# Peptides against a protein of PDB entry 3C2G, part 70

Target 1, 209 residues: chain A of PDB entry 3C2G
Amino acid sequence: IRTFDLLGLLLHDSDAIDGFVRSDGVGAITTVVQYPNNDLIRAGCKLLLQVSDAKALAKTPLENILPFLLRLIEIHPDDEVIYSGTGFLSNVVAHKQHVKDIAIRSNAIFLLHTIISKYPRLDELTDAPKRNRVCEIICNCLRTLNNFLMMWIPTPNGETKTAGPNEKQQVCKFIEIDILKKLMSCLSCEGMDTPGLLELRSTILRSFI

## One batch from the design tools (peptide; made by RFdiffusion4, then SolubleMPNN)

Design b2_p17_1_s2 (from b2_p17_1, 6 letters changed)
Fold by OpenDDE base, seed 5:
Structure b2_p17_1_s2 (fold): chain B 209 residues (1-209), chain A 17 residues (1-17)
Amino acid sequence: as target 1 above (209 residues)
Amino acid sequence: SLAEKIAEERKKLGELL
């Protein structure tokens, strides 16, 4: 725990973050979070989130890391782990087709749906910090989904990848009324990127038109 | 260096595990 906090303090700028990532920092974190200590797992996932937008990640092999993280998020009921892990996922898949493919093969679409489905409606959460954290988790999941959906949207001048039948079936669950209600409830949360959520909603709906 | 600091903190972490 303290070591991850100290490492986090070393990662105060983009050059330090890139230096950490180039030094196999992500692999080191994923090795450490295999230890069955919840506080260590929380701290490690938080550190992953802190480095998740690093430019050096484009050169980092994620074939073993990403499936492990997805499994970690799946088995941990901890909102802090889920927040950090879904945040990492949403950032690491951005603009990286190879990473998207790894995530999809690792059942990420289904996991994202499962995560959103397990949380109550935000209007049922009276504790504002908890409500905000749940909203952030849902937004991370939906942002990740958007990154996947964008692969299958026709471009005016390009070959569009087609989603596989299983992927299509998993994606169609995001138009379920309960998922849409949760998305709409996130739009009502204070301090959220409402324009970004509206864009995301539009992308989700457009993927089914 | 940053790499040395990371290695030191990794060592400390390994000692805690």
Scores: peptide ipSAE 0.017, ipTM 0.398, DockQ to the pose 0.040
Fold by OpenDDE base, seed 4:
Structure b2_p17_1_s2 (fold): chain B 209 residues (1-209), chain A 17 residues (1-17)
Amino acid sequence: as target 1 above (209 residues)
Amino acid sequence: SLAEKIAEERKKLGELL
């Protein structure tokens, strides 16, 4: 805990973050969060989120890290762990085809649906901090989904990957009316990336219509 | 069927968006 808090205080500079990542800092965090301590897991996942946009991650093998993190999010019913973990996932898959492939093979699509399904509608949450955190989690999940869907949309100048039959079936769960209502409810939240959610809506339409 | 479910959810999507 204290070590991760200290590291979080030191990692304000992009070069320091890249240095930490190049020194297998992500692997070190994933080793430490294997201990059954909820505070340690929270602190470790928060630190992962803080380094999740580091340029050095493009050179870091994630084949062992991503499956572990996805399993951690699956088994821990902690909003702070889920927030940090889904935030990390959404950042590391951005613009990285090989990382998207690892996440998909590690059942990420199904997990994202499970996470969104776990939470009540945002309009049922009277506590503003809780509502905002849940909205952020849903947005992280949906942004990750958008990054996956974009791989399968034909571009005039790009190689289009084809989704497998299992991936297609898992993606189809996101057009369920309950999931769509949760997407729409996020558009009404203050401080949300409304342009990003509108882009996701466009991507969903292009994928399913 | 799965195809029928997809068609129904697409209809709901069109009504919602």
Scores: peptide ipSAE 0.015, ipTM 0.488, DockQ to the pose 0.015
Fold by OpenDDE base, seed 3:
Structure b2_p17_1_s2 (fold): chain B 209 residues (1-209), chain A 17 residues (1-17)
Amino acid sequence: as target 1 above (209 residues)
Amino acid sequence: SLAEKIAEERKKLGELL
């Protein structure tokens, strides 16, 4: 715990973060969070989130890391772990087709739907910190979904990846009325990535209509 | 079929938006 806190304080610039990632720092964190200690898991996942946009991460193999993290957020009830893990996922899949493919093979689409479905409606949450955290989690899930859907949108050049039949079926669950209501409720939250959510709305329309 | 499911979900989306 203290080591991760200290490391997080030292990793305040992009060069230090890139240095940590190049030294297999992500693999080191994922090894440490395998211990059954909730505080250690929380701290490790937070550190993963902090380095998730590092340029060096594009050269890091994620074939073993990403399935493990997806399993961790599937089984862990802690909102802070889910927030950090979904944040990490959303950042690492961005602009990286090979990472998207690993995530999809690791049942990420279904997991994202499960996470969004687990939380109550934002309007039912009276505690502002809890409501904001839940909104952030839903937004992380939806941003990740946007990144997946973009792979299957026809380009002007006619080149498109086709989603498999299972992936198509799982994606269809995100246009259920309850999921769309949660998307719309997130647009009303202060401090949210409203442009990103509007992009997702546009991507959904282009994918299904 | 999968095609029927897609068509049904598209219909729901069109009714909501």
Scores: peptide ipSAE 0.016, ipTM 0.546, DockQ to the pose 0.015
Fold by OpenDDE base, seed 1:
Structure b2_p17_1_s2 (fold): chain B 209 residues (1-209), chain A 17 residues (1-17)
Amino acid sequence: as target 1 above (209 residues)
Amino acid sequence: SLAEKIAEERKKLGELL
């Protein structure tokens, strides 16, 4: 715990973060979060989020890391773990086709749907810190989904990956009315990345036209 | 059918958006 907090405080610049990632720091964190200690898991996942935009991650073999993180998020009913883990996921899949493919093969689309489905509507949350955290989690899920959907949108060059039948079916769950109501409720939250939610909305619509 | 379900959910999406 204290070591991760100290590491998070020392990682102030991109070069230090890249140095940590190049030294297998992500693998070290993923080893530590295997211990059945909730505070340690929270601290480790928070540190993963802090390094999730590092350029050095493009050279990290995420095939051995990402499935374990996805499983951790699936089984751990902790908003801080889910926030950090979905934040990590959303950042690592950005602009990285190979990482998107790993995540999708690791059932990420279904997991994102499961996460959103488990949370109440934001209008039912009276506690502002809890409401904001849930909104951030949903936004992380949606940003990740947007990154997946963008792979299947035809490019001007006519090259498009086609989503498999299973992926299409999983994506179709996000247009269920209960999910859509939760997504729309996020647009009413103060301080949220409203542009990102609107972009996802646009991408979802384009994926189903 | 799955296709009918997709069409219905798309309709609901269009009404909501």
Scores: peptide ipSAE 0.015, ipTM 0.493, DockQ to the pose 0.015

Design b2_p17_1_s3 (from b2_p17_1, 11 letters changed)
Fold by OpenDDE base, seed 5:
Structure b2_p17_1_s3 (fold): chain B 209 residues (1-209), chain A 17 residues (1-17)
Amino acid sequence: as target 1 above (209 residues)
Amino acid sequence: SLADRIAAERARLGALL
């Protein structure tokens, strides 16, 4: 706990973050969060979020790390763990085809649906801090989904990867009325990336043409 | 209404699948 808080306070510089990631810092955090301590898991996932945009992650093997984190988010009811873990997932899959493939094979699309399904509509949340945190979690899920769907959009000049039948079926769950109601409730929150939600909507529409 | 917009969007997405 205190060590992760201290590391988070020392990792203000991008070169220090890249140095930590190159030294297998992500693997070290993942090893430590295997202990059944909620405060340790929360602190470790927060530190993962803080290093999740590091350039050095493009060279980090995530084959063992990412399935573990996805399982951790699936089983943990803690909003701070889910926030940090979905934030990490969103950042690590960005611009990294191999990481997207690991995440998809690790059932990430279904997990994102499960996360959104577990939360109430944002208009039912009276507590502003809780509402904002749930909003951020849903945004992280949607940004991650957008990054997956973009792989299957035909480009004028490329071999388009086709979504498998399972991936298509999992994506179809996001057009369920209860999911769409939750997504629309996000558009009513202040500080939402409304452009990102509109981009996802455009991407979903393009992925089914 | 918001419900009508959701229903229209669902119908549009379902017609593309």
Scores: peptide ipSAE 0.000, ipTM 0.315, DockQ to the pose 0.016
Fold by OpenDDE base, seed 1:
Structure b2_p17_1_s3 (fold): chain B 209 residues (1-209), chain A 17 residues (1-17)
Amino acid sequence: as target 1 above (209 residues)
Amino acid sequence: SLADRIAAERARLGALL
């Protein structure tokens, strides 16, 4: 805990973040979060989020790290772990085709649906901090899904990968009425990435055409 | 270095398992 807080305080500089990642800092965090201590898991996942946009991650093998993190957020009921883990996922898959492929093989699409499905509607959340955190989690899931769907959209200049039948079936679950109601409730929240949610809607519609 | 701190923390954690 205190070591991660101290590391988090040192990671205000991009060069320090890249130095941490080059020193296998992500692998160190994944070792530490294997302990059955919720505060340690929270602190470790928060530190992962803080380094999730580091340039050095492009050279870091994620084949062992990403499946482990996906399993951690699947089994852990903690909103802070889920927020940090989905934030990390959304950042590491951005512009990285090989990382998207690892995440998809690790059942990420189904996990994103499961995460969105378990939360109440935002209109049912009277506590503003809890409502904002749930909204951020849903937005992280949706940004990640958008990044996956963009792989299967035809571009004028390339052979696009086609989604497999299983991936297509998992994507179809995001047009269920209860998921769509949660998406609409996110659009009504102040400070939301409304452009990102509208982009996802457009990307979903284009994936079914 | 930051690497030395990571290595020291890994060693500390390995000694607790």
Scores: peptide ipSAE 0.018, ipTM 0.446, DockQ to the pose 0.032
Fold by OpenDDE base, seed 4:
Structure b2_p17_1_s3 (fold): chain B 209 residues (1-209), chain A 17 residues (1-17)
Amino acid sequence: as target 1 above (209 residues)
Amino acid sequence: SLADRIAAERARLGALL
């Protein structure tokens, strides 16, 4: 705990973050969060979120790390862990085709649907901190989905990967009425990336046209 | 405005649901 809090307080510089990631800092965190201690898991996942945009992650082998983190955010009951883990996932897959491929092979699309599905509608949440945290989690999931869908949209100048039949079926679950209602509820939250949610909606619609 | 885009999008989604 104190070590991760201290590391989080020292990692204000992009070069320090990149240094930590180059020294297998992500692997070290994932080793520590395997212990059945919720405070360690929370602190470790928060630190992962803080380093999740590091340039050095493009050179980090994520084949063992990412499947583990996906299983952690599937089973862990704490919204702070889910927030940090989904935030990490969304940032780490951005602009990294190889990381998208690892995540998809690790059933990430279905997991994103499962995470969105387990939360109530935002209009049913009277506690504003809880509502905001749930909105952020849903936004992280949807932003991750957008990053996956974008690789299957034809570009004028490139061979596009085709989504597999299972991937297509899993993507189709995001047009369920309850998922769409949760997406709309996120568009009503203050401080949310409303442009990014509208982009996702456009990307989803283009994937079904 | 951003508010008008949100309102238009809510209306469009409400017509699909």
Scores: peptide ipSAE 0.000, ipTM 0.315, DockQ to the pose 0.021
Fold by OpenDDE base, seed 2:
Structure b2_p17_1_s3 (fold): chain B 209 residues (1-209), chain A 17 residues (1-17)
Amino acid sequence: as target 1 above (209 residues)
Amino acid sequence: SLADRIAAERARLGALL
């Protein structure tokens, strides 16, 4: 715990973060979060989130890391773990086609739906810190979904990946009225990336129309 | 180094289990 907190406090610049990632820091964290200690798992997942936008991650093999992290957030009921894990996922798949493909093969689309589905509506949450954390989790899931859907939108240059039949079926679950209500409820949270949520809405519409 | 600190912490945590 204290070592991860100290590492998190030292990773304030992009060069330090890139140095950590180049030193297999992500593989290090994933080894440590295998221990059955909730505080350690929280601290490790938070550190993963802190390095998740690192440029050096483009050179890091994620084939063993992503399936493990996805399984961790599937089985852990902890909002802090889920927040950090979904935040990591959202950042690492951004602009990285190969990472998107690993995540999708690891059942990420279905997992994102499961995560969104398990949380109540934000209007049912009276505790503001809890409501904000749930809103951030849903936003991380939806931003990750947007990154996946963008692969299947036709570009003017005709190079478009086609979603497989299973991926299409899993994506169709996000047009369920309860998921759409949760998406819309996030627009009412303070400090939310409203442009990103509107982009996702546009992406969903373009994927189904 | 940062890598040595990570390795030391991995060893410490492995000894606690």
Scores: peptide ipSAE 0.018, ipTM 0.460, DockQ to the pose 0.033

Design b2_p17_1_s4 (from b2_p17_1, 6 letters changed)
Fold by OpenDDE base, seed 3:
Structure b2_p17_1_s4 (fold): chain B 209 residues (1-209), chain A 17 residues (1-17)
Amino acid sequence: as target 1 above (209 residues)
Amino acid sequence: SLSERIAEERKKLGELL
């Protein structure tokens, strides 16, 4: 625990973060979060989020890391673990086709739907810190989904990847009225990535219409 | 080095597990 807090305090610089990732820091964190300690898991996932945009991640194999993190998010009821883990996922899949493929094969689409579905409507949450954290989690899930859907949108050159039948069925769940209401509720939250959510709305429309 | 420190912490963790 104290070691992660100290590492978090040292990782304020982008070169320090990149040096940590190049030294297999992500693999070190994933080893540590296998210990059955909730505070350690929370701190480790927060540190993963802090390094999730590092340039060195483009050279880091994620084949073992990403399935493990997805399973960790699936089994933990902790909003801080889910926030950090979905934040990490959304950042690492961005602009990386290979990482998207690993996530999809690891049942990420279904997991994202499950995460969004388990939370109440934002209008039912009276506690502002809790409401904001839930909104951030939903936004992380939806941003990750947008990155997946973009793979299957026709390009001007006529090249299109096709979603598998199972992937298509899982994606179709995101047009359910409850999910769409949660998307719309996130647009009303202050300080959210409203442009990104509007992009997702446009991506959904292009994928299903 | 940072890599040596990470390796040492991994070793300590392996001894605790």
Scores: peptide ipSAE 0.019, ipTM 0.418, DockQ to the pose 0.030
Fold by OpenDDE base, seed 2:
Structure b2_p17_1_s4 (fold): chain B 209 residues (1-209), chain A 17 residues (1-17)
Amino acid sequence: as target 1 above (209 residues)
Amino acid sequence: SLSERIAEERKKLGELL
């Protein structure tokens, strides 16, 4: 715990973050979050989120890390872990086709649907901090989904990958009315990435219409 | 069918947008 807090205090600079990632910092965190300590898991996942946009991650093998993180998010009933883990996922898949492929093979699409489905409607949450955290989690899931969907939208410049039949079926669950209502509810939250949610809406339309 | 469900959810999406 204290080590991760200290690392979090040192990782305010992009070069320091890249240095940590190049030194297998992500692997080190992944080892530490295997211990049955909730505070350690929270701190480790938060640190993963803090380094999740590092340029050095493009050179980091994630084949063992991503499946583990996805499993951790699946089994851990903690909004802070889920927030940090889905935030990490959304950032690491951005602009990295190979990382998207690892996540998809690791059942990420289904997991994202499960995460969104387990939370109540935002209008049913009276506690503002809880509501905001749930909104952020849903937004992280939806941003990750957008990154996946974008792979399968034809571009004028070439052939896009085709989603497999299982991936198509899993993606189709995100056009369910309850999921769409949760997407729309995120647009009402202050401080949310409204442009990103509008992009996702456009991506959904292009994928299904 | 799955196709009918997709068509229905697309309709609902159009009503929400």
Scores: peptide ipSAE 0.017, ipTM 0.518, DockQ to the pose 0.016
Fold by OpenDDE base, seed 4:
Structure b2_p17_1_s4 (fold): chain B 209 residues (1-209), chain A 17 residues (1-17)
Amino acid sequence: as target 1 above (209 residues)
Amino acid sequence: SLSERIAEERKKLGELL
């Protein structure tokens, strides 16, 4: 715990973050968060989020790390862990085709649906901090899904990856009425990316038409 | 209404997927 808090206080510049990641810092965090301590898991996942945009992650093997993190998010009923984990996921898949492939093979699309399904509508949340955190989680899920869908958009040379039938079916679950209500409720949150649903729709249109 | 917007988005997305 204290070590992760200290590391989070020291890792303010991109070079220090890259140095930490190059030194297998992500692997070290994933080893430590295997202990059944909620505060340690929270602190470790928060530190993962803080380093999730590091350039050095492009050279870090994530084949063991991502499945572990996805499972941790799946089983841990903690909004701070879910926030940090979905934030990490959304950042590490950005502009990294191989990382997207690992996440998808690790059932990430279904997990994103499960996460959104877990939370009530934002209008049912009276506590403003809780509502804001849930909104951020849903937005992390949407951004991650958008990043996956972007793989299936044809390139100018006509090359494209195709989504498998299972992936398409999992994506279709995001048009369930209760999911759409939750997604649309994010539009009412101040400072949240109002484009989220519209961008998701636009990306679906470009990927599947 | 919000419900009408949801229904319209569901229709549009359902036509694609």
Scores: peptide ipSAE 0.016, ipTM 0.435, DockQ to the pose 0.017
Fold by OpenDDE base, seed 1:
Structure b2_p17_1_s4 (fold): chain B 209 residues (1-209), chain A 17 residues (1-17)
Amino acid sequence: as target 1 above (209 residues)
Amino acid sequence: SLSERIAEERKKLGELL
């Protein structure tokens, strides 16, 4: 815990963050969060989120790290771990085809659906901090899904990767009425990435036309 | 350096685990 707080204090600028990532800092965190301590796991996942937009991550092998993090999010019921982990996932897949491919092979689409499905509707959450955290988690999941779907949208030049039949089936689950209601509830939350959610809605619609 | 500090903190963490 204290060590991750100290590392967080060292990561006060983008160059320090890149230095940490180049020094296998992500691998170091993933080693530490294997210890079955909830506070340590929370602190480690929060630190991962803090470095998740680092330019140096484009040169970092994620083949072992990303499947491990996805498994951690799957098995850990903690909203703070899920928030940090889905935030990390959303940022690391952005503009990185190879990372998207690792995530998809690691069952990320199904995991994102599972995460959204397990939370109550936002209108049922009276506690504002809890409601906002759940909304942020759902937004992270949906932003990640958008990044996956964009790979399968035909470009004007006619070259597009086709989603496999399993991926298509998993994507179809996001048009379930419960998921759509949660998406609409997130659009009504203050301080959310409403443009990103609207982009996802457009991307989903285009994926089914 | 930052790398040396990270290596030292990684060592301390390894000793605690």
Scores: peptide ipSAE 0.014, ipTM 0.384, DockQ to the pose 0.037

Design b2_p17_2_s1 (from b2_p17_2, 10 letters changed)
Fold by OpenDDE base, seed 1:
Structure b2_p17_2_s1 (fold): chain B 209 residues (1-209), chain A 17 residues (1-17)
Amino acid sequence: as target 1 above (209 residues)
Amino acid sequence: SLALAEARLRRARSASL
């Protein structure tokens, strides 16, 4: 715990973050969060989020790390772990196409739906900190989904990857009325990525035409 | 700070568009 807080205090600049990532710092964190300590898992996932924008992640092999993190956020009920983990996921899938493919093969689309589905509606949350955290989690999930859907939109050059039948079926779950209501409720939250949510809405609509 | 990490996260997300 205190070691991750200390690392988080040292990782204020981009060069220190890149140096940590180049030294397999992400692998080191994932090794440490295998211990069944909730505070350690929270601190480790928070540190992952803090380094998730590192340029060095584009060169880091994520084949073992990403499936492990997806499983961690699947089984861990903690909002802070889920927030940090989905935040990390949303950033790392932005770096390279192959990372998106690893996430999809690791059932990420279904997991994102499961995460959104388990939370109450934002209008049922009276506690503002809890409501904001839930909204941030939903936004992280939906942004990650947008990054996947964009791969299957035809480019002007006529070259597009086709979504498999399973991926298409999993994407269809995001047009459920409950999921759409949660998406719309996130658009009303101050300080949220409203442009990204509107883009996702457009991307979903285009994926079903 | 946590706010700085969150601000970085928002920038990394916009770079994927």
Scores: peptide ipSAE 0.027, ipTM 0.658, DockQ to the pose 0.336
Fold by OpenDDE base, seed 5:
Structure b2_p17_2_s1 (fold): chain B 209 residues (1-209), chain A 17 residues (1-17)
Amino acid sequence: as target 1 above (209 residues)
Amino acid sequence: SLALAEARLRRARSASL
């Protein structure tokens, strides 16, 4: 715990974060969070989130890291773990196409739907901190989905990856009325990436037309 | 382009960290 908090305090500089990632810092965190300690898992996932925008992640092999993190998010009902883990996922899949392919092969699309589906509607949450955290988690999931959908949108140059039949079926789950209501409720939360959520809505609509 | 949309989403995330 204190070691990850200390690392988080030292990693305020973007070059320091990039240096940590180049030194297999993400692999080191992933090794440490394999221990069944909830506080350690929470602190490690928070540190993963803090380094998740590092440019060096585009060169980091994530073949073992991403499946592990996805499983961690799936089995831990902790909002802070889910927030940090979905936040990390949303950033790393934005770096390169191969990272998206690893995440998708690791059932990420289904997991994102499962996460959003498990949370109550934001209008049912009276506690503002809890409501904001749930909104942030949903936003992280939806941003990750947007990054996946964008690779299947035809470009003018004709070279577009096609979604597999299973991937298409999993994406179709996000047009369920309850998911759409949760998306719309997130647009009303203060401090959220409203432009990103509107971009996702546009991307979803374009993926089904 | 895909890269520009992804770069916007990354920047929006880095601003929330």
Scores: peptide ipSAE 0.026, ipTM 0.663, DockQ to the pose 0.093
Fold by OpenDDE base, seed 4:
Structure b2_p17_2_s1 (fold): chain B 209 residues (1-209), chain A 17 residues (1-17)
Amino acid sequence: as target 1 above (209 residues)
Amino acid sequence: SLALAEARLRRARSASL
């Protein structure tokens, strides 16, 4: 616990974060969070979130790390772990094609749907801190989905990747009425990325045309 | 630290291809 908090205090600038990632810092964290200690898992996933925008992650082999993290956020009951893990996932797949491919092969699209589906409606959450945390998790999942969908939109140069039949079927789950209601409820939460959620709506529509 | 990580998450937008 104290070690991850200390690292989180030291990693206050982009160069220190990038240096940590170049030194296999993400691999080191993922090794530590394999221990069955919820405080270590929470602290480790929080540190992963703090380094998740590092430029060095574009050169980091994530083939073993990312499937492990996906399994962790699938099974872990703590919303703080889910928040940090989905936030990490959202950031690492941004602008990194190879990371998107690893995540998709590791069933990430279906997992994002599962995570959104397990939470109650935001209107049923009377506790404001809990409601905000759930909204942030849903937003992280939806932002990750948007990053995947963007791969399958044709570029002005006519180049596009094609989604496989399984990926298309998994994407179709996000047009379920309960998922759409949760997306709309996130637009009403203060401090949310409303432009990003509106971009996702446009991207979903483009993925079905 | 948390506020900085949250600020980074808000910057991680979709890759415009």
Scores: peptide ipSAE 0.028, ipTM 0.644, DockQ to the pose 0.246
Fold by OpenDDE base, seed 3:
Structure b2_p17_2_s1 (fold): chain B 209 residues (1-209), chain A 17 residues (1-17)
Amino acid sequence: as target 1 above (209 residues)
Amino acid sequence: SLALAEARLRRARSASL
């Protein structure tokens, strides 16, 4: 706990975060969260989220880290772990095609759909803190999906990776009426990334037209 | 702390455009 609080103080400096990531700090966190302690897992995943925008992550090998994190958020029912893990995933896949490919091979598209499907409708949540956290998780999942879909949109230069048949089938599940209703309910939440959800809506429409 | 992580998530998007 105190060691994560000390690392939390270093998180106010971007150079300290980048230094931590260059020293294999992400590998160190993933080693620590292998212990079956819920408070340690929460604190470690929160720290991963806090360093997930570091420039040094572009040079960090994620081949072992991403499959481990995806498995952790698949099996752990804790909203704080799911929030932090999906937030980390959304950031690390933003910058590199190779990182997107690791996540997709590790069944990330199906996992994101499963996470969104397991949460109740926001209109059924009377507790405002719980409703906001669920909305943030759905937004993290949908942002990660947008980053995947952007790989398959034709660039003006004619070089496009085509989605495989399994990837297309998994993406088609996000146009289910219940997923679309959850997307629309997230647009009404205060403090949400409304521009990003509108971008995803546009990207989905362009991918199916 | 949470607002700083959210502000960072917004900055990671401006580098992808």
Scores: peptide ipSAE 0.026, ipTM 0.647, DockQ to the pose 0.225; fails the geometry check

